# Peptides against a protein of PDB entry 5EG6: the designs that were tried, part 37

Target 1, 151 residues: chain A of PDB entry 5EG6
Amino acid sequence: RLRSQTVSTRYLHVEGGNFHASSQQWGAFYIHLLDDDESEGEEFTVRDGYIHYGQTVKLVCSVTGMALPRLIIRKVDKQTALLDADDPVSQLHKCAFYLKDTERMYLCLSQERIIQFQATPCPKEQNKEMINDGASWTIISTDKAEYTFYE

## One batch from the design tools (peptide; made by RFdiffusion4, then SolubleMPNN)

Design b1_p14_8_s4 (from b1_p14_8, 6 letters changed)
Fold by OpenDDE base, seed 4:
Structure b1_p14_8_s4 (fold): chain B 151 residues (1-151), chain A 14 residues (1-14)
Amino acid sequence: as target 1 above (151 residues)
Amino acid sequence: ALLSGDVPVYKAKF
């Protein structure tokens, strides 16, 4: 599951054909590694292996099959997204999801809605972009034995 | 480590 690091915990959820953030409900998502040159589309070729920061991924709802556009998963350091980190993604650390081929747009929580938020360049730190709290996410691995599922 | 295809994110209510 994905949760935004805000004052109140919110979970990425799909309801009524839309992505939103819930304080009490969360959706299960598959994270798929893609080739860097993979084009956008409903169908895509996935790669095997451990996901590294800077790589292109797809988030797909396990129930509805709805997917977000191609994302680049980036490491987060406090209020900044790192542009050059390439180490393996850790579930213990915050991450950000850059919408690929946009001008610094990131997946962001605003109230109960999922929106795109434009990061601000860091003039003195070229390898960083400033994001808000709503654009910082935590990935939590799910276990069928630990959670109640609703389909 | 996060593996491609992992994270069976389930719809859950807490």
Scores: peptide ipSAE 0.304, ipTM 0.772, DockQ to the pose 0.037; fails the geometry check
Fold by OpenDDE base, seed 5:
Structure b1_p14_8_s4 (fold): chain B 151 residues (1-151), chain A 14 residues (1-14)
Amino acid sequence: as target 1 above (151 residues)
Amino acid sequence: ALLSGDVPVYKAKF
């Protein structure tokens, strides 16, 4: 079997009061599970347990405490975000982070910047939205991130 | 399965 080579990897990182994408540094983030009806704010109620696709989460930098807005974690199939997937999130699969209460805006990596990317509706499949490659993320545990690995 | 907690998030390009 022919294997692909990783050309580049960028990590979510916090520096200078901003979220950015670094090829050299990575940040550890708390992924806090929230209730679906939790409002936006600096203080929020955290739920324990395994995270499922479709649930609301907060990404909080473990060092600075800076947080992104509320996100809905969604399953990714190729270059589409699935809107109705609800199975447990797997670290082995790609995911997307929908900015809650937006018009299909997703957390996106563009070079060294973290931006919002507006997904395109899928006319044929109402349960899917078209995202770009930058909006597809991989989650790994901190213990794994401490080791050198290849994809 | 992913447990609520501390993890890194990254993007890899091929």
Scores: peptide ipSAE 0.307, ipTM 0.820, DockQ to the pose 0.034
Fold by OpenDDE base, seed 3:
Structure b1_p14_8_s4 (fold): chain B 151 residues (1-151), chain A 14 residues (1-14)
Amino acid sequence: as target 1 above (151 residues)
Amino acid sequence: ALLSGDVPVYKAKF
């Protein structure tokens, strides 16, 4: 019995004034660290340094300047978001983006769209929330403003 | 560790 596995990749991309998912293109984003008490707005105070899980961040398109609402970056274990993890964010490791001031809403990939997905509480593990695969993201650093991929 | 700056974000599905 032989098995093969195909990986399908979607990239966060900004085009036409909207965030969307692309199978072939992606933009580079500034991931800005914010203070926990930073309010929502077009302008915000950015902190420098290494980003840790649990911290508040802003994703800003490096080309257009378009930004998502404030997010809390959370560590992912399988299909759960960890609420209390605080170690440094690891590149190429799965993470989730909780939208601040929402009822367990996470940044989620659905087909070609970026949506909010409501996580389900874990009754027996208060430090975890159940997310779907679409709400799990991988971050890699880049010096490029935009990438195009081909298979 | 991830430093503030330019990064792409992507989703891998199996």
Scores: peptide ipSAE 0.217, ipTM 0.736, DockQ to the pose 0.034
Fold by OpenDDE base, seed 1:
Structure b1_p14_8_s4 (fold): chain B 151 residues (1-151), chain A 14 residues (1-14)
Amino acid sequence: as target 1 above (151 residues)
Amino acid sequence: ALLSGDVPVYKAKF
């Protein structure tokens, strides 16, 4: 499940053919690793292996099959997305989803809507982009389903 | 680590 890092917890959910943020309902998603040169499309070739920051991924609703466009998963440091991180994705670490081939657009929570938020360049840090809290997410894989977490 | 193809889940108490 994807959840926002906002003070009021919201979960990524698909309903009626649209992505939205719910405080009560949540969706389960497949996260598919793609090749960096994979083109956009309804059908895509997936790669095996552990996902690293900077790689291209597809989020697909496990129930409806609805998918977002190609995303680049990026590491988050405070209020910034790191552009050059390439280590394995940590489920305990905040992440951001850059909409591939856009001008710094990130998957973002706004009220109960999922929107694109344009990150602001960091003038003094070229390897970072400033994002808001709504663009920061936490992912917990099925490996964690056997546990109860306290936050 | 996050493996390609996994379905993310969340069980938490706040």
Scores: peptide ipSAE 0.276, ipTM 0.746, DockQ to the pose 0.033

## One batch from the design tools (peptide; made by RFdiffusion4, then SolubleMPNN)

Design b1_p15_1_s1 (from b1_p15_1, 10 letters changed)
Fold by OpenDDE base, seed 1:
Structure b1_p15_1_s1 (fold): chain B 151 residues (1-151), chain A 15 residues (1-15)
Amino acid sequence: as target 1 above (151 residues)
Amino acid sequence: SRELSYYKNAKPIKA
């Protein structure tokens, strides 16, 4: 299970005042759990507890302090993001980061850039959106604390 | 737009 903590992921790195992709470096980030009604801004209130899919989070670079806009962490099933999953985040599964209050925009790796990618709706599956591989992320906890994995 | 906006100095506040 994942709590507000330091995490690492491939292909997401901050350098030169911006987010970019790096095949050689793992970026270290704080993932902060927010309330669903937390407003966007430089300052934000962090909640305690385990992070669940569907919740609002902030990713903050542990080195530079740079942050992305509010994200909703969503469960990934193959090449689709699940819109209604609410179970605890598992590090065994890939996840997607929906840019909150956008039209299906997700954090995405494209070449050497980190961009927004617009997911395609699934007409026959209202609870799913089609994403590309670049919008699927693997999170690894870097906190020196006990945690559990579950499937 | 495909571009992202950032906050250069994030300030998390603990509840």
Scores: peptide ipSAE 0.347, ipTM 0.870, DockQ to the pose 0.825
Fold by OpenDDE base, seed 3:
Structure b1_p15_1_s1 (fold): chain B 151 residues (1-151), chain A 15 residues (1-15)
Amino acid sequence: as target 1 above (151 residues)
Amino acid sequence: SRELSYYKNAKPIKA
């Protein structure tokens, strides 16, 4: 289970004062749980508890302190983001990061850039949005665990 | 697809 803690994700890295893609390095981030009504800004209040899909979070680079806008972490099913999933976030499952208060914009890897990508509605499944592979993220907790990766 | 905006100095406050 995931709490407000330090996490690591592949392909998301901060270097030179910017968020960018890196296939060679994993970025380390604080994932902070926010209240659903928390406003956007540099300052934000962190909430307690396990993070569930559908909740609002802030990703902050643990090295630089740089932060993305408020995100809603959503469960991924194949190439779709689930809009109504609310179970605890699992490290065994990919997730998507919806840019809160946008028209289906998701955090996305495009080449070496981190961008917003607009999801497409699923015509027959209103609780799903179609995303590309670049908008699917794998996260691992690093708060109480150490990992070693080899090429 | 478009660029992201971000904050350079996040300030998390404990509840």
Scores: peptide ipSAE 0.356, ipTM 0.873, DockQ to the pose 0.935
Fold by OpenDDE base, seed 4:
Structure b1_p15_1_s1 (fold): chain B 151 residues (1-151), chain A 15 residues (1-15)
Amino acid sequence: as target 1 above (151 residues)
Amino acid sequence: SRELSYYKNAKPIKA
């Protein structure tokens, strides 16, 4: 489960004052949980607790302090983003980042660029939107619990 | 546009 904490994700990277894609470097970010009614801006209030799908988050580069607009983290099922999932975010499971208050725009990897990708409504399932593979992200917590195993 | 906007200096405030 995730909380407001540091995380790592592949491809998403900040260099030269811009977000871009790097296959060789993992980006280190703070993921901050926000209130659903938090306004967009440079300053934002961070909430405590576990992050659930459907909640509003901010991604902030741990190195540069650069941030993306408010995002809604959504659960991914195959090639679809789930609109109504609200369970705790699972680490190492793919998720999608919906750009809040847009028309189905998601954070997307395209070649060396980070762009917005418009999802297509799923005709068979109203609670899903079709996304491409570039809009699916894997998050790894940097706060790893260590376990001792005995055989 | 498909280009992203961003903030260069994020300022998180603890609740």
Scores: peptide ipSAE 0.352, ipTM 0.869, DockQ to the pose 0.827
Fold by OpenDDE base, seed 5:
Structure b1_p15_1_s1 (fold): chain B 151 residues (1-151), chain A 15 residues (1-15)
Amino acid sequence: as target 1 above (151 residues)
Amino acid sequence: SRELSYYKNAKPIKA
């Protein structure tokens, strides 16, 4: 299970004071679990516990301290983000990062840039939003803490 | 699509 901890992901990288994409480098980030009602800001209260899909998180660059806005980590099924999944986050599967309080905006890789990508509602499934491959992320724990996989 | 905004100095506070 994933908890507030350091993680690594491809493409998301901080260089020259900016977030950018790199296919050759893995970014090192700390993922912080927040309360659902945590407000946006430079400061934020971190909660203990295992991260579940649907929960609010903060990604902070381990090197620079740069942070993205509050995100909701969502489960990915193929090219869709699941809106109502609430099981523990599994590092075996890709995830999506919804920018909280936006109109379906997701953290997305686009060429050399990290952008917001607006997901499209699934016409036949109200609990899903269609995302592109760039909005699907693989994260792996870089912490030495023991954890269990969830499938 | 939009460009991302970010904070340069994140300040996590442990509960």
Scores: peptide ipSAE 0.322, ipTM 0.858, DockQ to the pose 0.900

Design b1_p15_1_s2 (from b1_p15_1, 9 letters changed)
Fold by OpenDDE base, seed 4:
Structure b1_p15_1_s2 (fold): chain B 151 residues (1-151), chain A 15 residues (1-15)
Amino acid sequence: as target 1 above (151 residues)
Amino acid sequence: SRDLSYYKNAKPIKA
């Protein structure tokens, strides 16, 4: 299970003061659990406990300290993000990172760029949103504060 | 825009 800790994810990388995509590197990040009512900002209060789907998190580059806006980590089922899943995050499954307080925007890999991708509502299932493969992420826990994995 | 904004210096605070 996942808690506030260091993690590694493929493609997401910080270089030259920007987030970008690297097919050859796994970036190292701190994932921090936040309260649902935590405000956006440079400073944020971290809470303890296991991270569950639907909760608010911050991703911070372990090397540079650069951070993305508040994200909601969501469970992925095939090509859909689940909106109501609340079980503990499992490293066995891919996840999606919803940009909090946006119109269905998700963290997405597009070629060499990291962008926002707008998910499409699922007509059949109100509790799901359709995402592309670039918006599906694999994360693994790591003991290393600064970790770079080369393929 | 599809571009992302980010913070250059995150400051996590322990509760």
Scores: peptide ipSAE 0.391, ipTM 0.880, DockQ to the pose 0.842
Fold by OpenDDE base, seed 5:
Structure b1_p15_1_s2 (fold): chain B 151 residues (1-151), chain A 15 residues (1-15)
Amino acid sequence: as target 1 above (151 residues)
Amino acid sequence: SRDLSYYKNAKPIKA
């Protein structure tokens, strides 16, 4: 299970005052759990507990303190983001970061850039949105913690 | 636009 803590991910890095992609470096970030009703802003209140899919989180660069807007962490199944998954986030699975209060925009790797990618509705499954591989992320906890793994 | 907005000085407050 994942909680508010430091995480590492490939292809997300802060350099020169910007978020960018790097194949050579793993970015170090804090992932903070927020309340669902937490407003957007420079300051935000961090909630304790394990992070579940569907919850609102903040990614903050551990080095620079730069942060992305509020994100909803969603479970990924192949090239789809699941809209209604609410189980605890597992490091065994890829995830997607929906930019909260946008029209299906997801955090995405495109070449050397980190951009917003607009997901398309899944034609046959209303509980899914189609994303690309660049919008699928693997996160690894860098904090000492207890983990529960499940299928 | 696909550009990202971000905060340069995030201030997380612990509960």
Scores: peptide ipSAE 0.326, ipTM 0.861, DockQ to the pose 0.830
Fold by OpenDDE base, seed 2:
Structure b1_p15_1_s2 (fold): chain B 151 residues (1-151), chain A 15 residues (1-15)
Amino acid sequence: as target 1 above (151 residues)
Amino acid sequence: SRDLSYYKNAKPIKA
């Protein structure tokens, strides 16, 4: 389960063939770990192990099977994505999803849509990129794979 | 474009 940290809390889910954001509903996603050199495509090889920041992952809806392009999961500090963090991913920290092979594009909530948002380089620190709140996510682990869940 | 492209049917394969 992914939650975007905005003024209005939104949850990522798939509906009607698209990724959407809902304040009341969420979908369960598989986060698959990929090798750094794994190619883009519908089919991909999954690696075993614990996910660390900086690694390449695939987000797949547990119900519909819809997936996003390869992402690099990055640790978030306030409104900045950390480019060199490599510790294990935990639910204690917010994260951002960089779209691999793009110019600082991140998975972002805009109103009720999921879009790409271009981060701004941090002039003070080269190991950080400035993102907005919509590009900051919280991962909540779940054993349930449901199409939608109401809270 | 700010839009995202999706895969309709992801196929994860175990190594």
Scores: peptide ipSAE 0.350, ipTM 0.865, DockQ to the pose 0.844
Fold by OpenDDE base, seed 3:
Structure b1_p15_1_s2 (fold): chain B 151 residues (1-151), chain A 15 residues (1-15)
Amino acid sequence: as target 1 above (151 residues)
Amino acid sequence: SRDLSYYKNAKPIKA
């Protein structure tokens, strides 16, 4: 299970004052749990507890202090993001980062850039949105004591 | 736009 803590992820890196893609490096970030009603801004209140899918989080570079806008961490099933999953975040599975208060925009890797990617609604499954591979992320906790294994 | 806006100096406040 994941708490507000330091994590690492591939392809997401901060350099030169910007978020960018790096196939050679793993970025280190604080992932902060926020209240669902937390407003956007430079300052934000961190909530205690284990992070569940569907909750609002902030990613802050542990080296530079650079931060992304508020994100909703969502569970990924193959090429889809699940809109209603609320179980604890699993470090064994990919996740997606929905940019809060956008029209289906997700944090996405495109070549050497980190961009917004607009997901496509699933016509037959309203609880899912179709994303690309670049919008799927793997998170690894830097605190191994927080690892939880799922079967 | 597909560009992202960033905050250069994040200020997390503990609850």
Scores: peptide ipSAE 0.359, ipTM 0.875, DockQ to the pose 0.811

Design b1_p15_1_s3 (from b1_p15_1, 10 letters changed)
Fold by OpenDDE base, seed 1:
Structure b1_p15_1_s3 (fold): chain B 151 residues (1-151), chain A 15 residues (1-15)
Amino acid sequence: as target 1 above (151 residues)
Amino acid sequence: MRDLSYYKNAKPKKA
């Protein structure tokens, strides 16, 4: 299970004032749980508790302080994002980061860039949206763990 | 596909 904490993810890194992709480095981030009604901004109120799918989170680079807009962390099933999953986030599964208040835009790896990718609705499965592999992320908790930097 | 906007100095609110 995941709480507001530091996490590491491959292919997401901050350098030169921008988010970019790096196959050589694992980015270190703070993931903060927010209330669903939390407003956008540089400052935010952190909520206690385990993070569940469907909840709003803030990703902040632990090194630079750079942050993405508010995200909704969603469960991934194969190549689809689940819209109504609400169980605790598991590090055993890939996740997707929906850009809150957008039209199905997800955080996505495209070559060496981090972009927004628009998911495609699933006509027969209204609780799912089709995403590409670049929009599926693996996160690893780094709290109280021996830190190893991957270069 | 669109580029992302960022916040340069994001942090939790302090009491």
Scores: peptide ipSAE 0.364, ipTM 0.856, DockQ to the pose 0.709
Fold by OpenDDE base, seed 3:
Structure b1_p15_1_s3 (fold): chain B 151 residues (1-151), chain A 15 residues (1-15)
Amino acid sequence: as target 1 above (151 residues)
Amino acid sequence: MRDLSYYKNAKPKKA
């Protein structure tokens, strides 16, 4: 389970003062849990507890301090983002990052750029939105102790 | 393409 902590994600990286895509590098970020009513800004109040799908988070580069706008982390089912999932975020499952207060805009990898991608609503499944592969992310917790054993 | 807006120095508020 994830708390407000450092995470690593493939393809998302900060260099040269902006976010970009890199297939050769894993970006290191701090994911902060926010209240649902937290306003946008440089400074924010961090909420305690495990991060669940549907909650508002802030991704901050652990190296530069550069951050994206407020995001809602959503569970991914194949090529769809689930709108009503609220279970704890799993590292074994891909996730999507909805740009809060937008018209279905998601954080997306396109070529070497990080952009917003507009999801398509699912007419027969109102609890889902169709996203592309570039909008599906894998996150790994890096807030763990490491040990080495010697013979 | 739709670009993103970034914050340069985002941090938690200190109590």
Scores: peptide ipSAE 0.387, ipTM 0.864, DockQ to the pose 0.682
Fold by OpenDDE base, seed 2:
Structure b1_p15_1_s3 (fold): chain B 151 residues (1-151), chain A 15 residues (1-15)
Amino acid sequence: as target 1 above (151 residues)
Amino acid sequence: MRDLSYYKNAKPKKA
């Protein structure tokens, strides 16, 4: 399971002062667990503990210090983001990064750019939002961590 | 296409 630590992800990279997509680069980021009521800003209070889906996180480039807005890490089921999943984040599963306090906006890969993608509500499943493949991310811990596997 | 806003020097607060 994941906690505040350094992680890597493909197709998310900081170069030239901007976030961009790169198939050849794995961006290195520190993922920080935040309190649910943490405000947006350059500085933030980090919370200790294991990260669960549904919690607020901050992704900061370990090289440049550039950061995305506060995100809620959500579990992905096929092409949907789960809104109510709260189990520990697993590196065995893809995840989605919901931009906190937005109308279903998710961090998304679009060609060579990193953008916001608006998820579509699932009319038949209220606990899910439809996302595209570009909004599904795989993160890999680069620090020592406790790993738990789920079936 | 919706752009993202970034922070330049984000860091944890120190006690």
Scores: peptide ipSAE 0.355, ipTM 0.858, DockQ to the pose 0.680
Fold by OpenDDE base, seed 4:
Structure b1_p15_1_s3 (fold): chain B 151 residues (1-151), chain A 15 residues (1-15)
Amino acid sequence: as target 1 above (151 residues)
Amino acid sequence: MRDLSYYKNAKPKKA
């Protein structure tokens, strides 16, 4: 499970003042849980708790402070993003980042670039929309917490 | 396909 914390993801990297793709470097980011009605901006209010699919998050580069617009993290099932999944985010599964308030636009890797990719509605399943492999991301938590209990 | 807009100095609001 994830909470507002530091994470790492492959390919997504910030260099030279821009987001770009790197197959050899893992980017380090803060993922922050936002309220559903949080406005877009450089400053934002962070919520406590575990991050669930369908919730709004802010992805900020831990090195440069550069950030993407507000994202909705969505569960991925094969080549589709699930629109109604709301369970806690699991590191065991890939996820997709929907650009909030867009027409099915997702954060996508295209060769060496990071772009928006428009998903296609799924004809047979209204709760899904089709994405490409470049729009599927792997998130790894980098926050290691150890707690020792004493009698 | 479209380009992304970025924020240069994003940070949580201070408590």
Scores: peptide ipSAE 0.378, ipTM 0.864, DockQ to the pose 0.698

Design b1_p15_1_s4 (from b1_p15_1, 9 letters changed)
Fold by OpenDDE base, seed 1:
Structure b1_p15_1_s4 (fold): chain B 151 residues (1-151), chain A 15 residues (1-15)
Amino acid sequence: as target 1 above (151 residues)
Amino acid sequence: SRDLSYYSNAKPIKA
């Protein structure tokens, strides 16, 4: 199970003041659990506890302090993001990061860039949205932000 | 698809 802690994720890296993709370096980030009603901003209140799918989180680069907008971490099933999953986040599964308060925009790897990509609704499955491979992320918990992993 | 906006200095506040 995942708590507010340092994590590593493949392909997400901060360099030169920008988020970018790197197949050779793992970025170290702190994932912070927020309240569902936490407002967007530079400052945010961090909550304790296990992180569940559907909850609001902040990803902050452990090295630079750069942060992405508020995200909702969602469970991934094959090529779909599950909208109603609320079980504890598992490192055994990929996850997707929905950009909160957007129209189905997800954090996405596109070539060498990190972008937001719009998911497609599933007409027959209201609880799912179609995402591409670039919007599926692997998270590995780490005990120290100073740890850096390379391929 | 669109580019991301982000904050240069995050300020987490512990509860």
Scores: peptide ipSAE 0.282, ipTM 0.850, DockQ to the pose 0.936
Fold by OpenDDE base, seed 5:
Structure b1_p15_1_s4 (fold): chain B 151 residues (1-151), chain A 15 residues (1-15)
Amino acid sequence: as target 1 above (151 residues)
Amino acid sequence: SRDLSYYSNAKPIKA
């Protein structure tokens, strides 16, 4: 199970004051669990516990301290993000990062850039949104936040 | 464009 901790992921890296994609590097981040009512801002309160799908998290670059806006971590099934999944996050499965309070915007790899990708409502299943492969992320726990990994 | 906005200096407060 995933807790507030250091993680690494492919294709997400911070360099030159920007989040960008790197095919050769794994970025090192700290994933912080937030309360659902935590406001957006530079400063935020972190809570302890196991992270569940549907909860609000903050990704902070372990090297630079740069952070993305509040995200909701969602379970992925094939090319869909599940809107109502609330079980503990499993590192055995890919996840999606919904940008909180947006119109279905997800953290997405697009070529060499990290962008917002707008998911499409799933016409057959109201509890799902269609995402692309670039919006599906693999995260793994790490012991040291300062380490970056190279492929 | 679909660019992201960032915080340059995140300040997590531990519970």
Scores: peptide ipSAE 0.345, ipTM 0.868, DockQ to the pose 0.799
Fold by OpenDDE base, seed 3:
Structure b1_p15_1_s4 (fold): chain B 151 residues (1-151), chain A 15 residues (1-15)
Amino acid sequence: as target 1 above (151 residues)
Amino acid sequence: SRDLSYYSNAKPIKA
């Protein structure tokens, strides 16, 4: 399970004052659980507890302190982001980061850049949005007590 | 697709 802690993710790295993609470097981040009604800003209140899908989080570079806007961490099912999943975040599954208060914008890898990518609604499944592979992320906890992975 | 904005100095506050 994942809680407010340090995490590592591939293809997301901060260097030179920007978020960018790197296949060779794993970015080290704090993932902070926020309240659902937490406002956007430089300062934010961190909540305790295990992070569940659907909750609001902040990703902060552990080195530079750079932060992305508030994100909703969502469970990924193949090529879709699940809108109503609320179980604890699993490191065994890829996740998507919805940019809160946007029209289906997700954190996305595009070439060497990190961008917003607009998901497409699923006509047949209102609880899903179609995302591309670049919008699927692997999160690995750096907390030794709760580190799990598949080889 | 759009460029991403960010904060350069995050300040987490413990509850």
Scores: peptide ipSAE 0.355, ipTM 0.875, DockQ to the pose 0.920
Fold by OpenDDE base, seed 4:
Structure b1_p15_1_s4 (fold): chain B 151 residues (1-151), chain A 15 residues (1-15)
Amino acid sequence: as target 1 above (151 residues)
Amino acid sequence: SRDLSYYSNAKPIKA
């Protein structure tokens, strides 16, 4: 199961002082579990425990130290993000990263850029939001602080 | 805007 640890994910990459997309590289990141009440900022308090869907996390580049804003990691079912899933995060499933305190904005791959994508409410299911493929991420836990995979 | 803001130097504090 996933906890505060180093992870690798495809496409998300830091180079030249910016987050960008790379089809040939897997980025090395540290995922930090935060308290639900943790405020946004450069400094943040890390919590112990296994990460569950619905919890707040920080993604920090293991190489550069660059970080994204607070994210809520959500479970993905096909092309929808689940809003009420709270089971432990599994590496067997893709996940989505909701930008905390936004109007349905998710971390998204768009060509060479990493952007915010606004999810669409699911008409018949209140507990789901429709996302695109670019907003679905594969996370792999690693034992190394720096793990870069090249295709 | 769809652009992302980020922090250049994250500082995690262990509880």
Scores: peptide ipSAE 0.359, ipTM 0.871, DockQ to the pose 0.841

